# Ledger of designs, part 100: peptides against a protein of PDB entry 5JXT

Target 1, 319 residues: chain A of PDB entry 5JXT
Amino acid sequence: SLLPKKEINVYIGMSEMQVKWYQKILEKDIDAVNGAGGKRESKTRLLNIVMQLRKCCNHPYLFEGAEPGPPYTTDEHLIYNAGKMVVLDKLLKRIQKQGSRVLIFSQMSRLLDILEDYCVFRGYKYCRIDGSTAHEDRIAAIDEYNKPGSDKFIFLLTTRAGGLGINLTTADIVILYDSDWNPQADLQAMDRAHRIGQTKQVVVYRFVTDNAIEEKVLERAAQKLRLDQLVIQQGRAQVAAKAAANKDELLSMIQHGAEKVFQTKGAFGTMAEKGSQLDDDDIDAILQAGETRTKELNARYEKLGIDDLQKFTSESAYE

## One batch from the design tools (peptide; made by RFdiffusion4, then SolubleMPNN)

Design b2_p17_5_s4 (from b2_p17_5, 6 letters changed)
Fold by OpenDDE base, seed 4:
Structure b2_p17_5_s4 (fold): chain B 319 residues (1-319), chain A 17 residues (1-17)
Amino acid sequence: as target 1 above (319 residues)
Amino acid sequence: SLSFAERSRGEDAAPEL
C-alpha cells in the first residue's frame, strides 16, 4: 500500500543579503507598501512588489547587481547568500547519504537556473524540466531520471511543468523550494513521487521564508486548500472559491513582517546564529520546529468553517 | 563572465493569483 506522504513546512530565515534586498524592494515602493499613495495603486503594482519579494525569498541573485563580482563565479556565496540554499545544501547531503532521490520544485525557471549552477558546483547529477522544455526532451529527462541505476540524484522542475501527470516514483523526497498560490499545483507536484509504484515513505519539505511574504502565501494556500476540501465534502459547489487576491489582501501580504525586516540588521533566525555553518543538529532543529509549526497551521485551518475560511483576515487567527 | 541575472533568460513565472 502507498504510505501517506509526510509534509513538513521548513521555515527558513533570510540571509543578510536577502534582508538587504527585501528592505530595498519595500523602500523602492514605500508609498505603496504604506498604502499612503492616495491614488488607487494598481493591483498590478502590488503584484509586482509581491513578485519581487518572492524572488528575494528564493534567491537575491535573481536581481541585477546582487551577485558578487566581476568576475562572476559559482562559489559558496551562491549558497550562503540565500537561506533556502543553506538549508537545501545541508538537507541534500543528508538525503543523498540516506540513499534517497529528490524532486525539487519551484515556480521560477530562473531559480532552476541557480539550482543547476548549484548542482554543478556540488557535483550533483540532475535532470531538469520547465515550461520551455520540449516534449521529447521532457520524456528523455524523465526516462534518464527513472532508469534503473540512474546516477541522477536530483530532478529540477517548475511546479506546473512537473504537474503534468508524469511518474517520478523513483524519487521519495520532494522539496517545494517555493509555494504555488494554488495549493493544487503543489499537490500535483507531490503526486509525481506520491503515487502507485512508490515503495518508500514520501517526505515533502516545503520551504517557507520566515517573517516574509511567503508565510502569507502559505497561509493563503492552506486556507484555499481547506476551503476546497470543505466545499467538496459539503457538496456546496456554489461557494465560489474566493477570487484572486484583492488589493487589500495583497497589501496585507506585502506588509507582513516588513517592519521587523526594516528593524533587522543582518540575517534572520538560524541564519543569524549559524549562517552557512549549519550542522546536522541545526537541520534537525529546523525540521522539528517546522513539523510543530506545520501541525499548528493545519490545526488552525481544520477548526475553521467555510465562512471563516472565506474571510482572508489576519484577525480570524486570533479569535 | 556574465552575472547570473544576465545569464538567466528564464521568465519569472507571473504569480497567477
Scores: peptide ipSAE 0.355, ipTM 0.835, DockQ to the pose 0.571
Fold by OpenDDE base, seed 1:
Structure b2_p17_5_s4 (fold): chain B 319 residues (1-319), chain A 17 residues (1-17)
Amino acid sequence: as target 1 above (319 residues)
Amino acid sequence: SLSFAERSRGEDAAPEL
């Protein structure tokens, strides 16, 4: 029988460069971040802030003028300037040493371009599929990755492009570099490795930037997933999950951790303590803490009824 | 050498809401 997949949220601190760019994004729209725009502030402006903050959580080089140079060279700075890359770099070494193969999913094709530069820099052989990949090239990439004795270690995918019914059971590790707003898209991505023909325990690592907007994206996705499950179980088909975050929900998400980000002069958490010098024990500590917080998050939503799950709990971003 | 921003061919993530 197929073993159940193990899912672990991996909570990662921002690098010093990410903190500086996160501050810059908030400062650019500080009146909107403080809710001073009142009824006149557009939902579109808040959505744009959310998207910039998510880009920052992924990698600061997604912004013009963030990369050090000229000259522009691929070097260790590509890794140490993003907390997720520091953890990814250590985790991939462990995965490779274990004789595993890995799918890496992102919402951002531009992040896959960074991951290509990283793969070349580390000498990792990879395949890539995104939304722009032609149908024939997609088949060729899947066949090359799934080939018996394939030297392709990594498959880079956009979450939506990877959701298209493909079989990647020749991988046993899944990294969600970021999260979809719809938890079903991430489940569909995981189910590319977790299918009939898988012989190993599938492990899913979900990267989440700690003390940032991505925690609230994850909470909303977990809330939606539980609501979808309860609606199916109770036959309440008319409970339209309020699909789109309202303005106050978006504002609360933007404000989450913002004060602590403004007060921070360096990196966060393990990125401040160790940065690129993370060892195997530091990775084990991050994974163990993540497994605990994942259980706590799941246990929070398992106790909630439909009526509670329909309310966005704006915990104060200032508590 | 080109910056990452100049070399990148990917599209910016659109908010699917």
Scores: peptide ipSAE 0.351, ipTM 0.832, DockQ to the pose 0.585
Fold by OpenDDE base, seed 5:
Structure b2_p17_5_s4 (fold): chain B 319 residues (1-319), chain A 17 residues (1-17)
Amino acid sequence: as target 1 above (319 residues)
Amino acid sequence: SLSFAERSRGEDAAPEL
C-alpha cells in the first residue's frame, strides 16, 4: 500500500547577502512598503515588490551585481550566500547517503539554472525539466531518470512543468525549494513521487525563508487549501475564494518581517550562528522545529470555518 | 567571465495571484 506522505516546512534564515538585498528591495520602494500610496498605490507595483522579495528568498544571484567577481566562478559562495542552498547542500548529502533519490521543484527556471551550476559543482548527476523543455526532451529526461539503475540522483523541475501527469515514483524525497501561490500546484508536484508504484515513504521538505514574505505566501497557500477543502465538502461551489490578493493583503505580506530585516546586521537565525558550518545536529534541529511549526500551522487552519478563511489575517501563524 | 545573472537563460516567475 502507498504510505501517507510526510510534509515538513523547513524554516530557513537568510544569509547576510540575502538580508542586504532584501533591505535594498524594500528601500527602493519604501513609500509603497510604508503604504504611503494608499488607495492610489498600483497593485502592479506591489506585485513587483513581492516578486523581487521572493527572488531574494530563493537566491541573491538572481539580481545583477549580487555575484562576487569578476572573475565569476562557481564555488562555495553559490551555497553560503543563500540560506536555502546551505540547508539543501547538507540535506542532499543525507538523502544520498540513505540511498534516496530527490525531486527539487521551484517556481523559477532561473533558480534551476543556479541548481544546475550547483549540481555540476558538487558532482551530482541530474535531469532537468521546465516550461521551455521540448516534449521529446521531457520524455527523454523522465526515461533517463526512471530507468533501472539510473545514476541520476536529482531531478530539477519547475513546479508547473513537473506537475503535468508524469510518474517519478523512482524518487522518494521531494524538495519544494519555493511555494506556488496555488497550493494545488505543489500538491500535484508532490504527487509525481507520491503515486501508485512508490515503494518508499515519501518525504516532502518545503523550504520557507523565515521572517520574510515566504511565511505569508505559505500562510495564504494553507488558508486557500483549507478553504478549497471546505468548499468541496460543503458543496458551496459559489464561494469563489478571491483568488487574487488585494492591495492590503500584498502590503501586509511585504511588511511582514521588514522591520526586523532593517534592524538586522548580518544573517538570520541558524545562518547567523553557524552559516555554512551547519552540522547534522543543526539540520536535525531545523527539521524538528519545522515539524512543530508545520503542525501548529495546520492546527490553526483546521479550526477555521469558511467565513474565517475568507478573511486575510495579518497575524503571523508563528507568533 | 559573465555573472550568473548575465549567463542565466531562465525566465522570472510571474505571480499568478
Scores: peptide ipSAE 0.364, ipTM 0.833, DockQ to the pose 0.603
Fold by OpenDDE base, seed 3:
Structure b2_p17_5_s4 (fold): chain B 319 residues (1-319), chain A 17 residues (1-17)
Amino acid sequence: as target 1 above (319 residues)
Amino acid sequence: SLSFAERSRGEDAAPEL
């Protein structure tokens, strides 16, 4: 029988470079971040800030002038300048040592380009699929990854391109490097490994930058998922979930953790204490803390009714 | 040498809200 998937949110502190760039993004649009634009503030402007903050949470090299150089070279700086890469680098060593194979999903094809450079730098053999991958090349990549005795350890996928009905049950680990605004896209990604033909316990690691916008993206996704489940269970197909975040919701998401980011000199959490020198005990502590916070997050939304879940208020996330 | 930002082949994600 297919074992239930284990899902763990992995809460990761920003690197010093991420903190610096996160501050710079907020400062550039400080009037919008402070809500000074009021009713006149463009939803598009807030969406652009959200996008830049999410890019920062993924990797600072998504910005021009963040990479150290010239000369520009792939080196350890690719890892230590992003909290998610530091955790990924340690986690992948463990995953490989246990004889597992891994799917890594991102919303950002540009992040997959960084992960390719990382895979080459670490000597990890990989496959890649994104939205630009031709149909024939997609088939070839899937077949090469799924081949008996395949030496391909990692599959790099954009969440939506990887969500398209493919079977990747030859992997047992799923890393969501970031989250989709639609939790169904992430579920569809997980279902590439968590499907009939899987023989192992599927484990899903969802990376979440702590004290940043990604916590609010995750909360919103969890809320939406619970609402979708309740709508299905109650047969109330007419409950139009407010499909899109309003301006006040976006502003609240942008403001989340911003004060602490402005006050921070250096990195956050374990990234401040150890940086790239994480050991196996640090990874175990991060995973254990993540498992606890995941249970707490789920338990919060499981108690809410449809009417509560339709109200995206900061208050309903704290009750 | 080109920076990663200059070499990047991918597109930025659109916020699909």
Scores: peptide ipSAE 0.363, ipTM 0.836, DockQ to the pose 0.616

Design b2_p17_6_s1 (from b2_p17_6, 10 letters changed)
Fold by OpenDDE base, seed 1:
Structure b2_p17_6_s1 (fold): chain B 319 residues (1-319), chain A 17 residues (1-17)
Amino acid sequence: as target 1 above (319 residues)
Amino acid sequence: AILEKPGYLLRREAEKA
């Protein structure tokens, strides 16, 4: 029988470089971040800030002039300049030692390009598919990954491209490097490994930048998922959840953790204490804390009714 | 605008040069 998947949110501090870039993004549009734009502030401007903050949470090298150089080199700086890469690098070593194989999903094809450079640098053999991958090349990559005795350890996928009905049950670990606004896209990604033909316990690690916009993206996705479940159960198909965040919701998401980011000199949390020197005990502590916070998050939304789940809880970062 | 050319593209351009 297929075992239930285990899902763990992995909360990760920003590197020093991510904090500096996150500050720069907020400072560039500080009037919008402070709500000073009022009714004149465009939803498009707020959506742009959200996209830049999400890029920063993924990797600072997604911005021009962020990568150190010239000369531009592939080295340890690719890892230590992004909190998610530091955790990923340690986690992949553990996954490989246990004889597992891993799917890594992102919303950003540009992040997959950074992950390719990382895979080459670490000597990890990989496959890749994204939204630009031709149908024939996609089939070839899937077949190469799934073949008996495949030397391909990692499959790099964009969440939406990986969601299209493929079977990757030869992997037992799923890493969501970032989250989709639609929780159904992430579920469809997990279902590539968690399907008929899987013989192992599927474990899903969802990376979340702590004290940043990604926590609010995750909360909103969890809220939407619970609402979708309750609507199905209660037959209330007409409760179209306002699928798109309003301006006030976007502003609240941008403001989340912003004050602490401005006050921070250096990195956050375990990234400040250990940085690239994370050991196996530090990873276990991060995973245990993540499992606790995941249970708390789920328990929060399980108690809410449809009417409560339709209210965006604008806990302002200033309350 | 935070200019959106990723640094890894600059690295790949430099490796091809």
Scores: peptide ipSAE 0.018, ipTM 0.577, DockQ to the pose 0.059
Fold by OpenDDE base, seed 3:
Structure b2_p17_6_s1 (fold): chain B 319 residues (1-319), chain A 17 residues (1-17)
Amino acid sequence: as target 1 above (319 residues)
Amino acid sequence: AILEKPGYLLRREAEKA
């Protein structure tokens, strides 16, 4: 029988470099961040800020001139300059030692480029699929990964490209390096490993940058998912889930944690305490804290009705 | 090991050569 998947949000502090770049992104558009633009502030400008902040949460090297160099090198700096990479690096060692195989999903093909450099640097054998991958190359990559006795440990996928009906049940671990705005895209990604033919407990690790915009992306995704479930259950097909965030929602998301980011000198949380020197106990603590916060997040939205879930208010999540 | 970035594209070109 297929075991239920375990889903754990992994809350990760920003590195010092991420904090600096996050500050720089906010400062560049400070009037928009403070809501001073009022009715004149374009939704497009806010969406651009959101996209830059999400890039920062993924890896600072997604920005031009962020990578240290010349010379440009693949070294430990690729890891310690991004909180998600620090956690990923330790988690992958554990996953490999357990004899598991892993799917890593991202929304950003450019992040997969960084993850390829990381895989080469660590000597991890991998496959890759993104939106530009030809159909034949996609089939070849899937077949190579799924081959009996395949030495491919990691499959790197863009969430949308990986969502396309493929079977990857030869992996038992799923890492969502970032989240889709549509929670169904992430579910479809998980369902590549969590399908008929899976023999192991599927575990899904969702990386979430703590005290940053990604917490609000996650909350919004959880609200939407619960709303979609309730609409299906109640037969209320006409409840158009407000698919697109409004300006005020985007502004609230941008502002989340911004003050603390501006006040922070250095890194956040475990990244400030240990940086790249995370041990197995630190990873266990992060995973345990993440499991608790995941349960709390789910419990918050399970109590809400359709009408409450349609109101994106930070307050309605606390009633 | 200072691996100069063989970008993903450069590796694909090298595997096709």
Scores: peptide ipSAE 0.022, ipTM 0.607, DockQ to the pose 0.280
Fold by OpenDDE base, seed 2:
Structure b2_p17_6_s1 (fold): chain B 319 residues (1-319), chain A 17 residues (1-17)
Amino acid sequence: as target 1 above (319 residues)
Amino acid sequence: AILEKPGYLLRREAEKA
């Protein structure tokens, strides 16, 4: 029988470079971040800020002039300049030693480009599919990954391209490097490994930059997922979960952790203490803390009714 | 350094051109 998937949010601190770029993004639009733009602040501007902050949480090299060089090199700086890469690097080494195979999902094809450079640098054999991949090349990549005795360890996918009904049950680990605004897209991605033909326990690691926009993206996605479940269960078809965040919701999400980011000199959390020198005990601690916070997050939304879930819980900008 | 290359952004701009 197919075992239930285990889902763990992995909360990761920003590197020093990410903190610097996150500060720079907020400072560039500080009036919008402070809500000083009032009625004149466009929803489009707030959405642009959110997208830049999400890019920063993924990798600072997604910005022009961020990658160190010339000369441009593939080296350890590709890892230590992004908190998610530091954790990914240690986690992949563990996953490989366990004889597991891994799907890595992102919203950003440009992040997959960085992950390709990383795979080459670490000697990981991989396949790739994104939105631009031709149908025939998608089939070829899937077949190459799924073949008996495949030496392909990693499959790199954009979440939406990987959601297209494909079977990847030859992988047992799923890494969501970032989250979709629609939790159903992430579920569809997980279901590529968690399907008929899977013989192992599927484990899903969801990377979340701590004290940043991604924590609020995750909370909103969890809220929406619970609301969608309750609407289906209660037959209340009219409660269309407002799919799009309003301006106040976007502003609250942008403001989350911003003060602490401005006060921070250097990296956050374990990234400040250990940087790229995370050991196996540090990874175990991160995973254990993540499992606890995941249970707490789920328990928070399980207690809420439809009316509560329709309200954006603005936790005050003062916590 | 294992690979000297154009920066990732520069490479992706060149692939689109």
Scores: peptide ipSAE 0.300, ipTM 0.841, DockQ to the pose 0.331
Fold by OpenDDE base, seed 5:
Structure b2_p17_6_s1 (fold): chain B 319 residues (1-319), chain A 17 residues (1-17)
Amino acid sequence: as target 1 above (319 residues)
Amino acid sequence: AILEKPGYLLRREAEKA
């Protein structure tokens, strides 16, 4: 029988470079961040800030002029300048030693480009699919990954391209490097490994930048998922879960953790304490803390009714 | 240190061209 998937949110501190870039993004649009534009503030401006903050949470090298150089090099700086890469690097080493194979999903094809350079740098054999991958190349990549005795350890996918009906049950680990605004897209990604033909326990690691906008993206996704579940269970017409965040919700998401980011000199959390010196015990502690916070997050939304979930602002999740 | 320009930088330049 197919075992239930285990999902763990992995809460990761920003690197020093991420903190600096996160500050710079907020400072550039400080009037919008402070809500000084009021009702006149453009929703498009707020959505752009959200997108830049999410890029920062993924990797600072997603910005022009962030890469150290010239000369431009692929080296350890590619890892230690992003908290998610530090955790990924240690986690992949463990996963490989266990004889597991891994799917890595992101919303950002440009992050997959960084992950390709990382794979080459670490000597990890990989496949890639994104939204630009031709149909024939997509089939070839899937077949190359799934073939008996495949030496391809990693499959790099954009969440949407990976969601398109493929079977990747030859992998047992799923890493969501970032989250989709639609939790159903992430579920569809997980279901590439969690299908008939899977023989192992599927484990899903969802990376979440701690004290940043990604916590609010996660909360909103969890709220939406619970609402979708309750609507299906109760046979209620799709109360149009306001598919797009309003301006006030976007502003609240942008403001989340911003004060602490401005006050912080250096890295956050485990990245401040250990940085690139993160060991196996530190990873176990991060995973254990993540498992606890995941249970707590789920327990908050399980108690909410449809009416509560519709009124539920991300602020009331912490009260 | 790999002194070759990272592939993600090359891809970004190709997107700008």
Scores: peptide ipSAE 0.114, ipTM 0.704, DockQ to the pose 0.636

